# Designs tried in a protein design run: peptides against a protein of PDB entry 3H8D. Part 107

Target 1, 122 residues: chain A of PDB entry 3H8D
Amino acid sequence: DMKRQQRFFRIPFIRPADQYKDPQNKKKGWWYAHFDGPWIARQMELHPDKPPILLVAGKDDMEMCELNLEETGLTRKRGAEILPRQFEEIWERCGGIQYLQSAIESRQARPTYATAMLQNLL

## One batch from the design tools (peptide; made by RFdiffusion4, then SolubleMPNN)

Design b2_p18_7_s4
Fold by OpenDDE base, seed 4:
Structure b2_p18_7_s4 (fold): chain B 122 residues (1-122), chain C 122 residues (1-122), chain A 18 residues (1-18)
Amino acid sequence: as target 1 above (122 residues)
Amino acid sequence: as target 1 above (122 residues)
Amino acid sequence: SNPPPPEEAPPEPPAPPP
């Protein structure tokens, strides 16, 4: 079984409420994704004025990136790819471990590299 | 000059406010994109409980898809690609002609296939 | 200096703010 490549991405976004504001008043958020091979395993959204959004495959599929990794073009977008730790540090700070754990316990999480790693830590 | 291929896409999305609701209470929006060759020319967002969002290249670049078409993977997402008329019908209903026209008049619109078509109609 | 890559819209539209 070829181990699926784990790849992590981060891109800035502007919130719709700031869309029509002057550039200086547009607060940037951050979109993060973890891909387990071709498919997303975790997604995270940092906002300047609301709580972070955490999403995990299986539970939140309808709210997560539906494109495969090659489809997203994140691999070709210069500066979009980040180190695993750059994702995990923010994920941990946002309560991502507890969020994924709860999704596993409720049987809502699809098995991914992320679920396997968490299960190996418990 | 190889005429850039005009391609249109539509994908559903769930609003963050419905993210934590039961699946039956998750109202779907729709995201639409028009690509003029590799780059987005127009974007549109339909929401179940707020006005449509219309976006045009040059004016709204910071709010629009920054990925090139191949990067988005929309070309590989089954059922994402739509006919030109399926985009244009919604665009017209949402006031997209007037929106793009105003962006041209204000010199905010980047020249695209969409701007050229509108200028040819005027 | 190449301009910073344009601020990426998420591959999926940001779910509208509530």
Scores: peptide ipSAE 0.032, ipTM 0.380, DockQ to the pose 0.042; fails the geometry check
Fold by OpenDDE base, seed 1:
Structure b2_p18_7_s4 (fold): chain B 122 residues (1-122), chain C 122 residues (1-122), chain A 18 residues (1-18)
Amino acid sequence: as target 1 above (122 residues)
Amino acid sequence: as target 1 above (122 residues)
Amino acid sequence: SNPPPPEEAPPEPPAPPP
């Protein structure tokens, strides 16, 4: 439903292996989420040493955030929330359009705002 | 149309009378805009010495931004773009819901994303 | 005349996951 609030978040993550290292030896990744109302629609992870991870609701539910938006505390985390375009720009660069399209075509994607928007562009 | 990109902006303004004063003597106001696609749907102005100004498309067109979004340069102005909730929170506090509702009821409001959303809440 | 659009404000910095 196009009436649901679309919210986007980004937070840095440190690799478990770097957690106890000095700050200069910690490589930060970036975790991104798109919430379509209370539930995640898309997730993306940028890593310093491996390809981006792209995840879409329905297809990748077991690898995605299982908490509803309120449970995540992301809305209370200062600087976590980002503009839609700040998510979409990285999503597009990482091949997210093609990834989501393939998930729709394979009938793996759960219908979300993201799937509806893509279907309007095709 | 719910498919149009909704974008929100906030920028500080200095009162003309304070423009040439020292920084400590300048009271900043805040100008807010909601764009429904290329055109402004809502505008709001916070002043340090007078009540908030609330403006809605159709009713207040002569007092609102006449430029399309691209012409404003707001999309190119670093830190001008804000989250939807950052606009809505101030809008709600200033009585914007009632202001827009009255503009709809009086048939003064142009149909926008904002009018459609309000009609879904009522 | 509409007042000119006001000056630049900085974005908030990102914070790490819970």
Scores: peptide ipSAE 0.013, ipTM 0.529, DockQ to the pose 0.081; fails the geometry check
Fold by OpenDDE base, seed 3:
Order: structure tokens, then sequence, then C-alpha cells
Structure b2_p18_7_s4 (fold): chain B 122 residues (1-122), chain C 122 residues (1-122), chain A 18 residues (1-18)
């Protein structure tokens, strides 16, 4: 449904094992989220030492944010919200188009703004 | 068409009469644009000393940006691109919903993402 | 320079690596 606001977020994360290390020894990852209205549609995780993680609603629900957008507090976190293109650029580089396409074709993806947009590009 | 990227921009402008004044005497306005794909859908101008100007595609084409998005160079201007909500918040405060609604009802508005979203809220 | 946002944990911790 095109009526839902599309909002994108990025926050740094530190690996649990690095949480108590000196700041210089903390390798930062990046957590990315696309919210289609109140619910997450896509998630992506950039790690300093492993491949990126791509997640899509319907397929990867157990690995994705279960909180609604308001419950996350992301809208209230200064600097967390990013432009759509800042998400999509990384998503594209990480193979997100192919990942989402495969999830649609296998009928694993829940219908979202992201699935609708991809189906319209194909 | 939902396939088109929605992009929002804000740039400061100085009144022609203030262009050669000292920086302290330059009252800045703000120019806002919503691009629905390559073409402007909505424009808004905040002035330091007059009411805001609201413009919608189809109705106000002669007063709006005629350049396509790439020709504007806005995508290449650091700090020009803004979040959708940063545009919409000002648009709403300036009476943009009513302005666009009236343009739709009078059949003056060209179909855009903005018109489609508004029609879906009504 | 926007101060880097505080190092906040993701809203849900990434699943521990297997």
Amino acid sequence: as target 1 above (122 residues)
Amino acid sequence: as target 1 above (122 residues)
Amino acid sequence: SNPPPPEEAPPEPPAPPP
C-alpha cells in the first residue's frame, strides 16, 4: 500500500565481544532498516569481518526487528534516519535486488513496498 | 507511478535586493522541491518577510522548476537533499494539503505521487 | 561535525553467530 510512509534507518552496532574493549579496538558494524509504515520490510547488516546480512519480511521474520517503528525509538534517535538512496545504494551493492527477487519468486517474501517496487522494475 | 523515486531538496536563497548586502543583512529564504522521478511535483518557498509560496505540478508549472532533476544538480549539492518528512512537515504547516486538494478538485493538478498519496488519504 | 551517534545496540541484538 503506497499510503504507508517509507522510512529508512542506520545505526552503528558493536559486536558483543567488543562491547567492553577500548574504543580503538571496537570494530563497528552497521544495522540498516527499511520500514514500510509501522513494520520492517527489509533489514541489512554490515559487518567489519563477515559478509553482509540481507533480510526480507516474510522470509526472514525471525531474524528481523519484531518491534514496530514507534517501539524502536529510531524516529527519536538523532542521526538514525537516512535517505532512501542511502539505504538502496548499500542494498544494491550487497545483492539485495537478487535476494528480494528470489524471495518473491519462491513465495517467501511478504508483500511490502519493497516487493511492489521490485515487481514493477521487472 | 510508484516506481519513481521520490526525492526532496532544500536550498537557501537570498532575495535579489539582498544579494550585495553584508551577510548580516541578508535574510535567507528557503526553496523546497519534491521530485517525482525526474520531474518536480511540488515546490515551496519560505520567505523571511512574506507568506510561503506553494506550487503544484500542472497548476503552477510556469512558476516551478522546469529543469529535470539531473539538470538541477541538486543530487550533487551536499546538504541539499532532505528526508521526505522534512519536506512534508513544512508543507503541512503551510497548508499544502488543502492547496493540493483544491488543485485536484479543480482538475488543475497533474497526476503525481503527491496527488496519488493525497487521494489515498481522503 | 555531527557527533557520531552514541554506539547504540540495534533495537534487537543480531542473533548470536551460530
Scores: peptide ipSAE 0.032, ipTM 0.580, DockQ to the pose 0.050
Fold by OpenDDE base, seed 2:
Structure b2_p18_7_s4 (fold): chain B 122 residues (1-122), chain C 122 residues (1-122), chain A 18 residues (1-18)
Amino acid sequence: as target 1 above (122 residues)
Amino acid sequence: as target 1 above (122 residues)
Amino acid sequence: SNPPPPEEAPPEPPAPPP
């Protein structure tokens, strides 16, 4: 049973309100995703003007990417894929460990690679 | 049985002969490694002044890194780890597919993730 | 929610190895 490939992505996004502004006034956010095989396990959004958004599968499904990895086209997007550590470093800084832990404890988290890793660390 | 993690690394190296030269005269090479779990599966060396060196486990063990991944310290070296595609793109350009294929056909290649992938492509 | 329209982020240059 081939362990699902863990893949991590980061893409810049512009807020809808800034989409029609001059480039200099477009505040770039960063959208991060962790895919556990075809499905997203964690999502994170960095914004210049608001707190980070942390999202975990099961709990936050409605706010997360509903597309499977192939449907996103992220694997075909040059520079979108990042190393696990590049995701985890930001995830950790944003309080992602505690966020995921709380989602596990509350039974809101869907089982993913991320939940399994955390459960092995605790 | 957890599939061994495939990890790829790239580090610059300076030729021994250039080690004591002025920085401007130090021709940087690039050392690439593919680790199939703890052990190297492929190694590649890019040089400015000579053809690429391609090495595959089983065939070229004596010319390859003998250290396991943890012993190399590469996982702790910032910027050493690269994406699979960053390795594969260079590997492909250097004729690595044919090199590995020939090593498989000659029964010189040790079974690795790299050999398994190639055997599925052919 | 759909992923935001992916702007081409340049790949972060791999940090130079120390």
Scores: peptide ipSAE 0.025, ipTM 0.508, DockQ to the pose 0.069

Design b2_p18_8_s1 (from b2_p18_8, 6 letters changed)
Fold by OpenDDE base, seed 2:
Structure b2_p18_8_s1 (fold): chain B 122 residues (1-122), chain C 122 residues (1-122), chain A 18 residues (1-18)
Amino acid sequence: as target 1 above (122 residues)
Amino acid sequence: as target 1 above (122 residues)
Amino acid sequence: PVPIVPEPAPPEPPLPQP
């Protein structure tokens, strides 16, 4: 059901190596999630010291959030929810369009709102 | 209020480096939390390749969960909640008693159920 | 060290100390 609510979230993370460093020395990463209804459709991880990680449902299930949206507590975490564009802008910059496209073409992607939107664009 | 509900949780985590490895090659760590009412009192992280991390409220706030228990979604994550003894056994093995004791003695520990129990033992 | 992304939403990654 493409009428499912599309919700996007972003939370910071710190590298374990930086946990005990002073704030100025703690390099923050960012964890992004796109939920297509109750389940994650896309996940993205921005790191200070390595390339971004892009993950799409079906292809990368074992590396993605297994919890449904309600179970994550993200909706209850102040400041975690972001606008669609705030996710998509980063997704695009990280090569997410090509990544998802390749996953669709290889038949690895689970159908989601994200796959549908991309297929409409193509 | 020491009558606050003491709840304990454990969730697995995987090292980013292992995210794309086969399941057999994904070395799981474990994240443990002790919540004294709504707020975390102790946090523990077991890693496959480095020493455990022990964290106690007050001393290690900046490295611990900032979300209240409800915000974490842990209570809604199936299999996340564990028995007190399941936490304490690992805590003890990791040197948690000495760690918390030192935090109390250095006046770094925030009063929690954990600090109270330790002080009753001493 | 790789961020502990617990399952889904990591428990709030420890906020970096200011």
Scores: peptide ipSAE 0.021, ipTM 0.372, DockQ to the pose 0.057; fails the geometry check
Fold by OpenDDE base, seed 4:
Structure b2_p18_8_s1 (fold): chain B 122 residues (1-122), chain C 122 residues (1-122), chain A 18 residues (1-18)
Amino acid sequence: as target 1 above (122 residues)
Amino acid sequence: as target 1 above (122 residues)
Amino acid sequence: PVPIVPEPAPPEPPLPQP
């Protein structure tokens, strides 16, 4: 299970209100995903005008990507793949450690690489 | 079966080569889907630099969305849902009628609302 | 070939007509 490939991705999005504005007036958001093998383990959304959204497998399945990694096409999207630390740095800043910890403690988190790493850290 | 809700969706995509270009230099493609109840019936892709891709359930399952509609999050993505005619107009322009007809005649098409409508039309 | 499948994405504005 921990032998599965850990891969991280980030893609931008634009607010609905900014869709037709000049480029300088478009504030970008960012969609992040952590895949533990073929399945998503964590998801995160940075918005220009509202709080970040954190999601973890097991707890937030209905709000997360249900496609396997190959189905997403993320691996074929140039520039979408990011380094682990590029994900983790934002995850930490957004309170992801506490969010995942709470999901583990409430027995809502599905076991993933992310849960294993956190359990080792605590 | 024909009582199932027919829902249509469209989302944009950007070419890998254009990902980091200025907005005016980004040519957009479009991904289209027709869901017959929870399952996809037709899929279509408009590309800025290559021919459109048409896909029908049964024939092209391995090239189509395998998620049920709820799993896709399309219903929660603002602006993703489109009117039936907004899908059909593009489908027709791309040769979708002939494509689906051939799939029916070759016994490759899975029975869907789309196959039923076409069979009624012919 | 593996097709592009829609992913859960942040909310986007109404899409322009093709």
Scores: peptide ipSAE 0.023, ipTM 0.366, DockQ to the pose 0.063
Fold by OpenDDE base, seed 3:
Structure b2_p18_8_s1 (fold): chain B 122 residues (1-122), chain C 122 residues (1-122), chain A 18 residues (1-18)
Amino acid sequence: as target 1 above (122 residues)
Amino acid sequence: as target 1 above (122 residues)
Amino acid sequence: PVPIVPEPAPPEPPLPQP
């Protein structure tokens, strides 16, 4: 439903392996989420030393956030919410367009705002 | 360090596939976490229709919560914190003792309070 | 999957008592 609010979030994470390192030696990763209304549509994890992890609803449900947006508390976390472009810029740079396209073609992607927008470009 | 506080948490999740179902038809899963001080030591995911997922630090870092305890906000979520026994009872029923033991034997587990306690039982 | 547990909102500051 086009009436669902599209909200985007970014939060840092530090690898467990760096838990004993000094703060200056902790390499930060970034967790990104696109929520299509109450449910996550796309997820992305940027790591300091490995390729990004791209995930899309339907295909990657078991690897993605299973909580609804309200359950996450992200809307209440200061600085977590980002603008759509701040998500999309990183998504595109990571190959997210091709990843989602492939998921649609293989009939693995569940319909979301993200799938609809991509199909409108095609 | 035995001085690190052991804290346990449980929160529900609903499968993305059930997002369009009526609330009464949404099968809830449960996410469990054991934090050994600031970092997660054990994680467990109970699903309504598949075997539980068991995870231990060192072996399963990439599948486990990468946030420190303060970053998660779990200590501020009402009803999320559980007693040690409430975690351990489910952990044991899911085969967690054998899972962690195997991770130690294969040298995949990183040392935590959980590994130390299990080794004291041997 | 790493459940990212987002930080729950800090409890609302207590309403200023009148």
Scores: peptide ipSAE 0.024, ipTM 0.354, DockQ to the pose 0.045; fails the geometry check
Fold by OpenDDE base, seed 1:
Structure b2_p18_8_s1 (fold): chain B 122 residues (1-122), chain C 122 residues (1-122), chain A 18 residues (1-18)
Amino acid sequence: as target 1 above (122 residues)
Amino acid sequence: as target 1 above (122 residues)
Amino acid sequence: PVPIVPEPAPPEPPLPQP
């Protein structure tokens, strides 16, 4: 079988609490996703007022995108898709390697492209 | 072994004849490349004054980038790397599928990621 | 083959910082 396509996305988001505020009071965050085929493998959130959030499949499923990629509409949103490195650079800066590694070691991560790549790296 | 990374690039170019002309007389073309790991698999050129040029590895080696990807410096040029679909959309519009197919059928194309994908498609 | 003379590519927009 063909290997799953790896696709990466980034969209700005507004905090729920700010959703209906005036534009000046909407603090923008950034939502990142790595999809390993149809399902998300990694998610990352940059917030204006708190530390970044890193999430990996298996460990953090309840906090991650539950929709398959087609259901998200991300592939149809111009400007949403980003290059792998655009995701990885931020992921690494935020300690994503260590986060995923720990999830693997604790057996919390489900196998994904991301886990495989990390295991190849180490 | 890990499969080769597929990477795509686009840069503007000036015709050699226009290189030293005033800016207004420099007609910009676009150079596209698909690298299958270290080596180019497909190349495409959009010209301001003639039909697009499509090139595939094996068949058109003498007209294609002779440098491996690292040697090109493309990976270090911000804005050069593009998404796969940004390449494929233009490739398809220019008849790239048929071009590559013919190269395969005539045994002129060397096997690449591109040939494999096309053969999966058909 | 005709050589291509590349021009500088435009910069990408900056990535957000963590």
Scores: peptide ipSAE 0.021, ipTM 0.518, DockQ to the pose 0.144

Design b2_p18_8_s2 (from b2_p18_8, 5 letters changed)
Fold by OpenDDE base, seed 5:
Structure b2_p18_8_s2 (fold): chain B 122 residues (1-122), chain C 122 residues (1-122), chain A 18 residues (1-18)
Amino acid sequence: as target 1 above (122 residues)
Amino acid sequence: as target 1 above (122 residues)
Amino acid sequence: PTPLIPEPDPPEPPLPQP
């Protein structure tokens, strides 16, 4: 389990309502993902005009990426992959530690690298 | 052991002989490091006018960074940290797999994340 | 070789506001 590669990604997204607007009127958000091996462990969405969305495996599976990492093509998208800290800094600022902790405590979280790291911190 | 954070860094270096030359005459090399937790596991140096230098923990300790990761300040240096693949691609191209393998086989390599990963590949 | 010492990382930018 501890041998799985931890990979982090960030891609911009445009709101559906802005998709056909002029480029200057397209407010960009950011989609973040943490993959623990082939499967997503955490997902995060930064929106220009609403609170961040935090998602953790087990709890939020229906709202998270259902594709394995290879299927996403993220590893092949130039500039999509980010450093762990580039994910974690945003995750922490958005309350991700507390969110994941609550998911663990409620037994909603699937065990992942993220849950293991949090348990090592506590 | 598998819980240690793997972090990779790249910084430019200037040859001592070029230090006082005009900026246009300063040939830059690249210093690469892989830290397995606090301690360096692999080091690599790309030079503009000599072959790459490959260094692995246990074998090349006297030629490698003696500072722990925090002491280096690399985690605080903007643009110093790189993705694992950005290190590995250069490492592989420079013959790092064979270099580390030979160090393992000769029992010169200290066990690290890098040695473990190589043993998983073989 | 003499390493070029990059500038420290700037503080984290604020999150986007609604």
Scores: peptide ipSAE 0.015, ipTM 0.598, DockQ to the pose 0.111; fails the geometry check
Fold by OpenDDE base, seed 1:
Structure b2_p18_8_s2 (fold): chain B 122 residues (1-122), chain C 122 residues (1-122), chain A 18 residues (1-18)
Amino acid sequence: as target 1 above (122 residues)
Amino acid sequence: as target 1 above (122 residues)
Amino acid sequence: PTPLIPEPDPPEPPLPQP
């Protein structure tokens, strides 16, 4: 488990409702992902006009990336991969620590690298 | 051990002999480091006019960074931190796998994240 | 070697020739 490579990604996204709008009306959000080996552990969405969305594996599976890392093609997208801290800084600012902690406490979180790291910090 | 953060850095360097030369005579090399937690695990130097230098903890301690990660200030240097693959690609191309393997086999390598990962691959 | 102050995101260096 802890031997799996931890990889982080960030890509801009357009809201589904804005997909067919003119470029000036396409508000960009940011999609963040933490992959624990081949599978997503955490997902985060920054939106220009709504609160950030935080998602953790086990709890939020239905709202998270269903593709394994290789299937996403993220590893092949130039500039998509980011440093761990570039993810964690935003995660922390968005209340991700508390969100993940609550998911652990409620037994909704699937064990991941993220859950293990949080448990080691507390 | 495997819970330690793995961080990778790259900075340009100037050869000591070129330090006081005119800018046009300062040949830039590249210094790479892999830190396993606070301590360096691997170091690599790309030179413009000599073979790459590969160094691994335990074997090459006298030639490697002696400062802990925080003491280096690398974490505070913008653009110094690189993705794992940005280190590993160069490491592999420079024969780093064989170098580290030989250091393990000769019992010269200090156990690090790098040694553990290599052992898991073989 | 004397490290330089790193520039923002230094380019990937060319691989040394074998």
Scores: peptide ipSAE 0.017, ipTM 0.600, DockQ to the pose 0.125
Fold by OpenDDE base, seed 4:
Structure b2_p18_8_s2 (fold): chain B 122 residues (1-122), chain C 122 residues (1-122), chain A 18 residues (1-18)
Amino acid sequence: as target 1 above (122 residues)
Amino acid sequence: as target 1 above (122 residues)
Amino acid sequence: PTPLIPEPDPPEPPLPQP
């Protein structure tokens, strides 16, 4: 649906175990989100010490952000919003195309802008 | 069409009359563009000494960028691409909603993502 | 899980009106 705005966000996170360490000992990860209108369509987590986590709506709802876009406050956080390409570049590098494709083929993916775009690419 | 990527750009310009002046005497303007896929949908120019110029596809084609997105090189210019809201905030402040609405009502506007979004807002 | 999202930053000052 062209009517739904596609918005992308990135925020840093620190591992719970590192939160009380000195700044030099805090390894930063990155949390990424794609919102298709008010609802999350894709989520990605980059970790300093483990493989990326990829999540897609329908399949991974229980592990994804459960808040709607307004509830997150991400639109009001300076520097949180990123360009589509800034998300997609990392998504592609992490194997996101294959991950989403498999979720579509297994009928686990909820239809989103992301699923529609992938179906147009193939 | 959800299939067309919406991309927004901003670049500074200097008035021709100021190009050879000392840096302190160069007043900067801003050129903004909204591309709906490969083709421009909206253009906006902020000037230091005159009112903003608003342009919409179909109505103002002869005054707008005639190059497709790839031909512009904007996608390769660091810092040129901006978030949708960075464009829309200025567009709204400059009276862009009313300008585009009038172009639709007069049947001068070419159908674009911008016209579709406005028709959904009203 | 949903990340801990801090309170939103204060809005950016409006760009100078043209």
Scores: peptide ipSAE 0.025, ipTM 0.626, DockQ to the pose 0.121
Fold by OpenDDE base, seed 3:
Structure b2_p18_8_s2 (fold): chain B 122 residues (1-122), chain C 122 residues (1-122), chain A 18 residues (1-18)
Amino acid sequence: as target 1 above (122 residues)
Amino acid sequence: as target 1 above (122 residues)
Amino acid sequence: PTPLIPEPDPPEPPLPQP
């Protein structure tokens, strides 16, 4: 079993409604992704004015990145790649462990590195 | 098989002979480490005035970090942890692929994540 | 969300010259 590389990314996003506003009026959110090999395993969105969005593979596929890692160009975006802990700290703070656990228990989560790691913690 | 976490670190070092010199006369080198779970798999040292040193587990154990990752305190050193690519770029440039390959072929390399990854590339 | 236009990758650090 070739151990798939775990890679984490963060990019800022601007709300569509703010796209044409002056820079001072553009509230930035943050988009986070965990890729388990070529495919996304977890996604997280931090918004300036609403609760964070947590998404896991299998459960939330239609709301998650559809592109494989190479197609996203994230590996070529300067400063987009982050350390695992930079993702996990935010994931934990946002209740990501409980969210993923519930998805596993309901059999909605696709098996990923993230599901395997959580099963090892429990 | 709980997939061991791959973690990479870089810290500056000063030569012993420069330890008591003025800051302007202290030439910094860089110490790099790849940890495959708790144990070091690869080590690399960049010196300002001599060739880089490449070390791999099994072959160079006595010249490598003897401490497990937790004992090193590297995980608690701000700015010490680096992305995998930040390690691999330097490793590749220093001939690390050939060095590790030769260690595998001579049966001197201990099986690690690094050896497994190289075997998948060949 | 619309991703921002990516900045170009930082230049690779120079190899330590002997």
Scores: peptide ipSAE 0.023, ipTM 0.620, DockQ to the pose 0.122

